# Peptides against a protein of PDB entry 4QMF: the designs that were tried, part 16

Target 1, 175 residues: chain A of PDB entry 4QMF
Amino acid sequence: ESSFMTLFPKYRESYLKTIWNDVTRALDKHNIACVLDLVEGSMTVKTTRKTYDPAIILKARDLIKLLARSVPFPQAVKILQDDMACDVIKIGNFVTNKERFVKRRQRLVGPNGNTLKALELLTKCYILVQGNTVSAMGPFKGLKEVRRVVEDCMKNIHPIYHIKELMIKRELAKR

## One batch from the design tools (peptide; aimed at target 1 R107)

Design b2_p15_1_s2 (made by RFdiffusion4, then SolubleMPNN; from b2_p15_1, 6 letters changed)
Fold by OpenDDE base, seed 3:
Structure b2_p15_1_s2 (fold): chain B 175 residues (1-175), chain A 15 residues (1-15)
Amino acid sequence: as target 1 above (175 residues)
Amino acid sequence: MEIVEQAIKELEKEL
C-alpha cells in the first residue's frame, strides 16, 4: 500500500472540516482511503486492496497538497481527471526583502486581478497566488508557461512581457 | 481574447 501525508496551516482547518466528506466521496470512487487528522493538522491518502489504478494515488497526493495551499475543493478535485496536472511554485525564496517580495507578488495579480486573469486565459490554467506559493492547475504546457512567468516575475521581469508573448503565440496557433 | 487584450492595454499604461 502507498500513502502520502501533507500538513496544513491552522487557519485552513475549519474549511477542510467542512469539505472533508466531499473529499472522501471523491476518493472513494477510486478506492482511495483518506484521513483528516485535526490534532496533527494533516491529511493522508492511501491505496487500498481495491484500488484499481495505482497511479491515482499520485493524483490524490496532489489533491491534498492543493487543499493545504488554500485551493478550493471544487477546483482542487479536478486534479483527479486524467488530463489535469498541477504545480505548486515556491516564490518566497527569490528575494530576501519583504517589501520587494510583496511588490513582485502583487505584479502577478495586477490591478483588479487582471494580470492573473490574462495569464490564466492564455495558459488555460487555474492560478492561485497566496502566501509564499503559487498553485496552478491545467495542461502540462500551460503549467510550464505559468512557472516561467511566476519565477521571472520574482526575478523582476514584469509579467506583461510574457503575456504579450503568449498572446502572439496563441494568434499564430489559430492560423 | 477581448479580456486579455484589455488587460494588456491596461498593463501597458502602467509601464
Scores: peptide ipSAE 0.226, ipTM 0.842, DockQ to the pose 0.723
OpenDDE base, seeds 1, 2, 4, 5: peptide ipSAE 0.215, 0.141, 0.217, 0.150; ipTM 0.838, 0.785, 0.838, 0.793

Design b2_p15_1_s3 (made by RFdiffusion4, then SolubleMPNN; from b2_p15_1, 6 letters changed)
Fold by OpenDDE base, seed 1:
Structure b2_p15_1_s3 (fold): chain B 175 residues (1-175), chain A 15 residues (1-15)
Amino acid sequence: as target 1 above (175 residues)
Amino acid sequence: MELVKKAIEELEKEL
């Protein structure tokens, strides 16, 4: 039997309690067991004797990882689909200065979220910037592009340069 | 593409 556990921050507890029955129902379709431990502040997923596809446990692992990083359930549950991949990019370790961190993180979002929206459209990914992580869901190629833009932004390369490059590449691909 | 162009235009105004 395979099992995976992830910790979640205290501020996420109320939400996770609210949606846990939906998590259970989604995983039951695959005969994956799950446990929410409110004392430890953890989520666990496990294979059962009835689990037909043993690879689905890796997707279940990714589901709880996404939920712990504030991804809403209706979006996070899409990870169980065969064509959907995800990435959780740690951004908190690129700079020591808090003000510099906040400024660079804000560049990923941009005015009215326009930078983030442009990046989502160009990569065909869902992207959530929250705390010290960026969570992304989508095709593998798009996820690779998102990680590059996010990490470079934290290294003081403004997202606009990558967004322009991605736009030009897409325009050329339509010709 | 149009939404992307608009987003870029707005982003460029803030640079």
Scores: peptide ipSAE 0.122, ipTM 0.793, DockQ to the pose 0.588
OpenDDE base, seeds 2, 3, 4, 5: peptide ipSAE 0.065, 0.065, 0.121, 0.060; ipTM 0.744, 0.750, 0.791, 0.740; seed 3 fails the geometry check

Design b2_p15_1_s4 (made by RFdiffusion4, then SolubleMPNN; from b2_p15_1, 6 letters changed)
Fold by OpenDDE base, seed 5:
Structure b2_p15_1_s4 (fold): chain B 175 residues (1-175), chain A 15 residues (1-15)
Amino acid sequence: as target 1 above (175 residues)
Amino acid sequence: MKIVEEAIKELEEEL
């Protein structure tokens, strides 16, 4: 039997309790068992004797990882699809100064969220900036592009530079 | 700001 566990922060507990029945139903379709431990603050997924596809446990692991990082269930559950991948990018360790960290993280979002929206459209990814992580879901190629932009932003390379580059690449691909 | 808005507009028109 294969099992995976992830911890979640206390502020996420209320939401996870409200959606856990939906998580259970989604995983039951694949005969994956799951447990929400409110004392420890953990989520666990495990294979059962009835699990047909052994690879689905890795998708279930990714599901609980995304939920722990504030991705809402209706979006996170899409990770169970074969064509969907995800990435959780740790951004909290690039900058020691808190004010500089906050400023660089805000550049990823931009005014009215437009920078983030442009990046989502260009990469065909869902992107959530929360706390010390950026969660992304989409095609593997798009995820690679998102990680580059996010990490470079934390290294003081403005996202607009990459947005322009991605737009040019898109135009060239149409020729 | 304007560059991002223009980029979004162009992308939305192509989708």
Scores: peptide ipSAE 0.089, ipTM 0.759, DockQ to the pose 0.114
OpenDDE base, seeds 1, 2, 3, 4: peptide ipSAE 0.043, 0.077, 0.088, 0.061; ipTM 0.699, 0.755, 0.759, 0.748; seed 1 fails the geometry check

Design b2_p15_2 (made by RFdiffusion4)
Pose (drawn by RFdiffusion4):
Structure b2_p15_2 (pose): chain A 175 residues (1-175), chain P 15 residues (1-15)
Amino acid sequence: as target 1 above (175 residues)
Amino acid sequence: DELDEELEELAEEII
């Protein structure tokens, strides 16, 4: 009955093609069927007659969505767990110009990826920047903070104020 | 810019 599909770019196809056997196996634990269409370049997840809890299909949809945005499989299967949520943030429709987009996304990730790593340490979330999206996984509150930082960064508001704020909050909680 | 340099220093400290 329930079926969700997503599209993936070609540079991702090879990786998925070699790890797909691991995906259907992880999904087989929940009795969710999945198909990988190479010509169309898409992934599809479906519920079956023998699926115990159909609601997990939502998580399965998130899994393939994370896989379509260059999130590695070992990190991605964690979405099938309970205390895990995700958020794939679209950053395409903030800037009409291409140069400024790259400027703000590069500002989002920063030198050596340090400021991006700093966000991972402060929001306690896994964050991956790829093309037109920023994929995040972890606690709901930290996810809200990540979306706030990313969205406010793609708008010309620098991430330094947010990082400082989160650092102050963390030290205040240390007390 | 200056904010980027400051943010990089802060980020190194945090890491």

Design b2_p15_2_s1 (made by RFdiffusion4, then SolubleMPNN; from b2_p15_2, 6 letters changed)
Fold by OpenDDE base, seed 2:
Structure b2_p15_2_s1 (fold): chain B 175 residues (1-175), chain A 15 residues (1-15)
Amino acid sequence: as target 1 above (175 residues)
Amino acid sequence: SELDKELDELSKEIL
């Protein structure tokens, strides 16, 4: 049997407690067992004797990973769908200076979140910027584009450059 | 399309 565990930060505890019955119900449909350990601050998913699809455990792993990174349950649970992929992009190690890190992370969001919204629309992904990670959900091609833009932003390439490029590509694809 | 209109509006705000 397969098992995966992820740790979550203390500030997520209250939320995870609130939605854990919904997590359990969603995973029960696939006969995946799950445990919320509030002492350790961990979530665990594991196959059972009744698990039909052995690959679903990998999606369950991704589910708890997304939840640990502040993705809301109604969005995170979509990872259990066959056509949905995800990525958790670590951004905290690109810049050592805290102020520079904050400035570059804010560029991803932009005024009123409009930069991020544009990127979501162009890549057909859900994107959440939280702490030292960016969580994304969507088609594999879109996820590759998101990772490129996010990492380049942390490397001091402004997201607007990529957004312009993606807009041009979109127009060309309609011809 | 509606998506194109939304992107155009966002572009005006971001660029």
Scores: peptide ipSAE 0.070, ipTM 0.769, DockQ to the pose 0.086
OpenDDE base, seeds 1, 3, 4, 5: peptide ipSAE 0.061, 0.061, 0.066, 0.046; ipTM 0.756, 0.755, 0.765, 0.743

Design b2_p15_2_s2 (made by RFdiffusion4, then SolubleMPNN; from b2_p15_2, 4 letters changed)
Fold by OpenDDE base, seed 3:
Structure b2_p15_2_s2 (fold): chain B 175 residues (1-175), chain A 15 residues (1-15)
Amino acid sequence: as target 1 above (175 residues)
Amino acid sequence: SELDEELEKLSEEIL
């Protein structure tokens, strides 16, 4: 039996309680068991004797990781699909100055969220900027691009430069 | 395509 556990912050408790029956139903289709522990503040997934695909437990692990980082269930549950991958990018350790951190994180989002939307479209990924992490879901190629842009942004390279590059590459791929 | 049109619009706003 394989199992994985993820802690979640207190502010996620109410939401997780609300959607946990849906989590259970989604994982039951794969014979993966799950537990929400409100005392510890944790989510656990585990294989059972009836688990057919041994690799699905890794996707279940990713599911609870995404949920802990504020990804909504209707989006997070897509990780169980074969063609979907995810990444949780830690951004909180690139800059020690709080104000500088906030400014650089805001650049990822941009005015009216347009920078983030452009990046999502170009990489074919879902992207959520929350707290000290950026959660992304999509194809491996797209995820690699997202990580590059996110980390470079925290290193003071503005996302607009990467977005321009991705737009050019997209145009070239149409020919 | 719809996606191309949206990206073009975003490009005008961001770039």
Scores: peptide ipSAE 0.037, ipTM 0.724, DockQ to the pose 0.081
OpenDDE base, seeds 1, 2, 4, 5: peptide ipSAE 0.030, 0.029, 0.028, 0.029; ipTM 0.660, 0.662, 0.653, 0.643

Design b2_p15_2_s3 (made by RFdiffusion4, then SolubleMPNN; from b2_p15_2, 6 letters changed)
Fold by OpenDDE base, seed 2:
Structure b2_p15_2_s3 (fold): chain B 175 residues (1-175), chain A 15 residues (1-15)
Amino acid sequence: as target 1 above (175 residues)
Amino acid sequence: SKLDEELDKLSEEIL
């Protein structure tokens, strides 16, 4: 049997308690067991004797990883679909200066979240900027593009440069 | 930087 565990920050506890019955129901369809440990602050997923698809446990692992990083359940649960992939990009270690970190992270979001929305549309991904990570869900090609833009932004390459490039590529693909 | 400010303005215009 396979098992995976993910720790979550304390501020997620109340939300996770609220949606855990929905998590259980979603995983039960695949005969994956799950446990929410409020003392340790962890989520665990496990295969059972009734688990039919051995690969689904990896998606269950990704589900709890996404939930730990503040992705809402209605979005996170889509990871159980065969055509859906995800990535959790660590951004907290690119810059030591807190103010510089905050400024670069804010560039990813942009005014009224417009920069992030444009990136989501161009890559066909869901993207959530939270704390020291960026969570993304979508097609593998789109995820690669998101990671590049996010990491380059933290390396002081403004996202607008990549957005312009992606826009041009999109227009060329329509011809 | 001035460049960052210009890029931010450009982002507001395009997006």
Scores: peptide ipSAE 0.029, ipTM 0.646, DockQ to the pose 0.377
OpenDDE base, seeds 1, 3, 4, 5: peptide ipSAE 0.025, 0.020, 0.021, 0.018; ipTM 0.630, 0.582, 0.589, 0.561

Design b2_p15_2_s4 (made by RFdiffusion4, then SolubleMPNN; from b2_p15_2, 6 letters changed)
Fold by OpenDDE base, seed 3:
Structure b2_p15_2_s4 (fold): chain B 175 residues (1-175), chain A 15 residues (1-15)
Amino acid sequence: as target 1 above (175 residues)
Amino acid sequence: SELDKELDELSEKIL
């Protein structure tokens, strides 16, 4: 029997309470058990004797990880699909200066969120910029591209340069 | 495609 636990910040508690029945129902389809501990502030997933696919527990682990990082349930639950992967990119340690951190993080989003939207479309990923992390969901190739762009942005390489490159690559792939 | 049109519009805004 395998088990995984993740902690969540206090500000997520009310939301997680409202959607936990949906989490339970989604995981029950795979015979994965789950527990929301409001005292500890944790989510736990575990296999049961009826779990058929041994690999699904890893996806369940990823599900609670995404939920802890503010990904909405209707999006996060897609991680249970075979063709869906995810990545949680830590961005808080690239820059010590808070103002510089905020500015570089904002570049990922861009005016009216257009930079982020372009990156999502080009990589075929869902991307959420929240706090000290960027959560992404999509194909492995797309996730690798997202991580590169995000980390380079925190290293002061503007996302627009990567977006231009990805647009060119997309045009070439249409052949 | 519709996706290409959307990307073209976005490119004008951010590039």
Scores: peptide ipSAE 0.122, ipTM 0.805, DockQ to the pose 0.082
OpenDDE base, seeds 1, 2, 4, 5: peptide ipSAE 0.102, 0.051, 0.117, 0.096; ipTM 0.794, 0.697, 0.804, 0.791

Design b2_p15_3 (made by RFdiffusion4)
Pose (drawn by RFdiffusion4):
Structure b2_p15_3 (pose): chain A 175 residues (1-175), chain P 15 residues (1-15)
Amino acid sequence: as target 1 above (175 residues)
Amino acid sequence: SSLDEELEELAEEII
């Protein structure tokens, strides 16, 4: 009955093609069927007659969505867990110009990826920047904070104020 | 920019 599908770029196809057996196996634990269409370049997840809890299909949809945005499989299967939520942030329709987009995304990740790593440490979330999207996984509150930082960064508001704020909050909680 | 340099220093401290 329930079926969700997503598209993936070609540079991702090889990786998925070699790890797809691991995906259908992880989904087999929940009795969710999945198909990888190479010509169309898409992934599909479906519920079956023997699926125990159909609602997990939502998680399965998130899994293939994370897989379409260059999130590694070992990190991605964690979405099938309970205390895990995700958020794939679209950053394409903030800037009409290409140069400024790259400027702000590169500001988002920063030198050596340090500021991006700092966000991971402060929001306690896994964050991955790829093309037109920023994929986040972890606690709901930290996810809200990540979306806030990313969205406010793709708009010309620098991430330094947010990082400082979160650092102050963390030290206040340390007390 | 100056904000980028400051943010990089802060980020190194945090890491």

Design b2_p15_3_s1 (made by RFdiffusion4, then SolubleMPNN; from b2_p15_3, 5 letters changed)
Fold by OpenDDE base, seed 3:
Structure b2_p15_3_s1 (fold): chain B 175 residues (1-175), chain A 15 residues (1-15)
Amino acid sequence: as target 1 above (175 residues)
Amino acid sequence: SELDKELEKLSEEIL
């Protein structure tokens, strides 16, 4: 039997309680058991004797990781699909100055969220910027591109330069 | 495609 556990911040508790029956139902289809521990503030997933696909537990692990980082359930549950991967990018350790961190994180989002939306479309990924992490879901190629843009942004390379590059590459691929 | 149209719009706004 394989099991994985993740902790979640207190501010997520109310939401997780609300959607936990949906989590349970989604994982039951794969014979994966799950537990929400409100005292510890943790989520656990585990295989059972009836688990058919041994690899699905890794996707279940990713599911609870995404939920802990504020990804909504209707989006996070898509990780159980074969064609979906995810990445949780830690951005909090690139810059020690708080104001500089906030400014660089804001560049990822951009005015009215347009920068982030452009990046999502170009990479075919879902992207959520929250706290000290960026959560992304999509194809492996797209995820690799997202990580590059996010990390470079925290290293003071503006996302617009990468977006332009991705747009050019997209146009070339149409030919 | 709809995606292409949206990207064109975003290009005008951001780039």
Scores: peptide ipSAE 0.031, ipTM 0.663, DockQ to the pose 0.080
OpenDDE base, seeds 1, 2, 4, 5: peptide ipSAE 0.030, 0.030, 0.028, 0.031; ipTM 0.664, 0.647, 0.652, 0.668

Design b2_p15_3_s2 (made by RFdiffusion4, then SolubleMPNN; from b2_p15_3, 5 letters changed)
Fold by OpenDDE base, seed 4:
Structure b2_p15_3_s2 (fold): chain B 175 residues (1-175), chain A 15 residues (1-15)
Amino acid sequence: as target 1 above (175 residues)
Amino acid sequence: SKLDEELNKLSEEIL
């Protein structure tokens, strides 16, 4: 039997408590057990003897990882679908200067969130910029693109550049 | 497509 545990920050506790019954129900469909430990601040998922698909535990692992990084449950639970992948991109270590970090992170979002929305559309991914991570869900190809754009942004390559490039590539692919 | 239209609108704003 396999087990995975993920720590979550204190500010997520209230929300996780609220949705944990939904998490349990979703995982029960796959005979995956789960535990929310409020003392430790952790979520655990584990296979049972009744788990039919042993690979589903990896998706369960991803589920709790996403939840820990502020992805809402209705979105995060989609990770249990076979065709859905995810990535949690650590962005907090690219820049030591806080102001520079905030500035670059804000570039990912852009005015009114339009930069992020454009990136989501172009990559066919869900993207959440929160804290020191960017969480993404979608097809593998899209996730690869998201990671590139996100990391480059933190390296001071403006997302608009990549968005423009992706738009051009999209148009060319239609021909 | 609807997606293209939305992208175009967004691009005009952010690009």
Scores: peptide ipSAE 0.075, ipTM 0.767, DockQ to the pose 0.083
OpenDDE base, seeds 1, 2, 3, 5: peptide ipSAE 0.051, 0.034, 0.073, 0.029; ipTM 0.717, 0.677, 0.763, 0.647

Design b2_p15_3_s3 (made by RFdiffusion4, then SolubleMPNN; from b2_p15_3, 6 letters changed)
Fold by OpenDDE base, seed 4:
Structure b2_p15_3_s3 (fold): chain B 175 residues (1-175), chain A 15 residues (1-15)
Amino acid sequence: as target 1 above (175 residues)
Amino acid sequence: SKLDKELDELSKEIL
């Protein structure tokens, strides 16, 4: 039997408590057991003898990973779908200067979140920028694109270049 | 910046 554990930050505790019954119900459908440990601040998922698909545990692992990074449950639970993939991109280590970090992170989001929304549409992904991570969910191709844009942005490569590229690619794909 | 403004405009075109 396989088990995975993910730590979550304290500020996430209240929310996780609120939705944990929903998490349990979602995982029960796959005979995956789960535990929320409020003392340790961890979530655990594990296979049982009744788990039919052994691969589902990896998706359960991803679920708790996403939840730990502030992805709302209604979105995160979609990871259990066979065709859905995810990525958690650590962005906090690209820049040591806090102000520069904030600036680059905000550039990724853009005014009113327009840049991020545009990127979501272009990549067909869900994207959440929160704290020191960017969580993304969608097709593998889109996820690869998201990671590139996100990391490059943190490396001071302006997202406009990638957005333009993605726009061109989208237009070409329509033909 | 110039690029920031341009990016915002491009984003709006997509949305």
Scores: peptide ipSAE 0.727, ipTM 0.970, DockQ to the pose 0.951
OpenDDE base, seeds 1, 2, 3, 5: peptide ipSAE 0.718, 0.723, 0.718, 0.719; ipTM 0.969, 0.969, 0.969, 0.969

Design b2_p15_3_s4 (made by RFdiffusion4, then SolubleMPNN; from b2_p15_3, 5 letters changed)
Fold by OpenDDE base, seed 2:
Structure b2_p15_3_s4 (fold): chain B 175 residues (1-175), chain A 15 residues (1-15)
Amino acid sequence: as target 1 above (175 residues)
Amino acid sequence: SELDEELDKLSEEIL
């Protein structure tokens, strides 16, 4: 039997308690067991004797990883679909200066979140910027593009440059 | 910074 565990920050506890019955129901469809440990602050998923698809446990692992990083359940649960992939991009280690980190992270979001929304549309991904990570869900090609833009942003390459490039590529693909 | 302001303006034009 396979098992995976993910720790979550304390501020997620109340939300996770609220949606855990929905998590259980979603995983029960695949005969994956799950446990929410409020003392340790962890989520665990594991296969059972009734688990039919052995690969679904990896998607269950990704589900709890996304939930730990503040992705809402209605979005995170889509990871259980065969055509859906995800990535959790660590951004906290690119810059040591806190103010510089905050500024670069804000560039990724942009005014009223418009920069991030444009990136989501161009890559066909869901993207959530939270704390020291960026969570993304979508097609594998789109996820690669998101990771490039996010990491380059933290390396002081403004996202608008990549957005322009992606827009041009999109227009060329329509011809 | 001045560069950030210019990039923000550019973003508004594209988005």
Scores: peptide ipSAE 0.030, ipTM 0.621, DockQ to the pose 0.361
OpenDDE base, seeds 1, 3, 4, 5: peptide ipSAE 0.026, 0.016, 0.024, 0.015; ipTM 0.650, 0.545, 0.620, 0.532

Design b2_p15_4 (made by RFdiffusion4)
Pose (drawn by RFdiffusion4):
Structure b2_p15_4 (pose): chain A 175 residues (1-175), chain P 15 residues (1-15)
Amino acid sequence: as target 1 above (175 residues)
Amino acid sequence: EDEIIEKAIEELEEE
């Protein structure tokens, strides 16, 4: 009955093609069927007659969505867990110009990826920047904070204010 | 971890 599909870029195909057996196995634990269409370049997840809880299909949809945005499989299967939520942030329709987009995304990740790592440490979330998207995984509150930072960064508001704020909040909680 | 955060703030201030 329930079926969700997503598209993936070609540079990702090779990786998925070699780890797909691991995906259908992880999904087999929940009795969710999945197909990988190479010609179309898509992934599809479906519920079956023998699926215990159909709602997990939503998580399965998230899994393949994370896989389509260059999130590594070991990190991605965590979405099938309970205390795990995700958010794939689209950053394409903020800037019409290409140069400024790269400027702000590069500002989002920063030198040596430090500021991006700092966000991971402060929001307690896994964050990955790829092309037109920023994929995040972890606690719901930290996810809200990540979306806030990313969206406010793709708009010309620098991430330094946010990082300082979160640092102050963390030290205040330490007390 | 604290050192990474501090360094990231310093890099942002230099920007």

Design b2_p15_4_s1 (made by RFdiffusion4, then SolubleMPNN; from b2_p15_4, 4 letters changed)
Fold by OpenDDE base, seed 4:
Structure b2_p15_4_s1 (fold): chain B 175 residues (1-175), chain A 15 residues (1-15)
Amino acid sequence: as target 1 above (175 residues)
Amino acid sequence: DDELIKKAIEELEKE
């Protein structure tokens, strides 16, 4: 049997308690067992003897990883679909200055979230910027682009530059 | 720059 565990921050506890029955139901469809440990602050998923597809445990692992990083359940549960991939990008270690970090993170989101929305549309990904991580879900190629833009943003390359580039590439691909 | 992004979004949503 295979199992995976992830820790979650304390502020996430209330929400996870609220949706855990939904998590259990979603994973039960695949005969994956799950445990929410409120004392340790962890989520665990594991295969059972009735698990038909052994690869689904990896998606279950991704599910709890996404949930730990503030992705809402209705979005996170989509990771169980065969065609859906995800990435959790750590952004908290690119800069030591907190003010600089906040400013660069804000650039990724942009006014009214427009920068992020543009990036989502261009990459066909869901993107959530929260705390010290960016969570993304979508096709592999799109995820690769998201990671590039996110990391470059934290390296002081403005997302607008990449968005312009992606727009140009998109237009060229239509030809 | 913000206006450019807004225009880009509009264009992308048309597709």
Scores: peptide ipSAE 0.203, ipTM 0.845, DockQ to the pose 0.125
OpenDDE base, seeds 1, 2, 3, 5: peptide ipSAE 0.189, 0.186, 0.145, 0.204; ipTM 0.838, 0.835, 0.789, 0.846; seed 5 fails the geometry check

Design b2_p15_4_s2 (made by RFdiffusion4, then SolubleMPNN; from b2_p15_4, 6 letters changed)
Fold by OpenDDE base, seed 4:
Structure b2_p15_4_s2 (fold): chain B 175 residues (1-175), chain A 15 residues (1-15)
Amino acid sequence: as target 1 above (175 residues)
Amino acid sequence: DEELILQAIKELEEE
């Protein structure tokens, strides 16, 4: 049997309690067992003797990883689909200055979230900027682009530069 | 910059 565990921050506990029955139901369809440990602050997924697809445990691992990083369940559960991949990008270690970190993170989101929305559209990904991580879900190629833009943003390369580049590439690909 | 993003979004949504 294969199992994976992830820790979640305390502020996430209330939400996870609320949606855990939905998590259980979603994973039951694949005969994956799951446990929410409120004392430890952890989520665990594991295969059972009835698990048909052994690869689904990796998706279950990704599910709890996404949930731990504040991705809402209706979005996170899509990771169980065969065509969906995800990435959790750690952004908290690129700069030591908190003010600089906040400013660069805000650039990624942009006014009214427009920068992030543009990036989502260009990469065909879902993107959530929360705390010290950026969670993304979508096709592998799109995820690669998201990671590049996110990391470069934290390295003081403005996302607009990449958005322009992605727009140009998109136009060229149509030819 | 914001205008550029908005235009880009508009174009992408129209596709």
Scores: peptide ipSAE 0.071, ipTM 0.755, DockQ to the pose 0.124
OpenDDE base, seeds 1, 2, 3, 5: peptide ipSAE 0.067, 0.061, 0.067, 0.064; ipTM 0.751, 0.745, 0.752, 0.748; seed 3 fails the geometry check

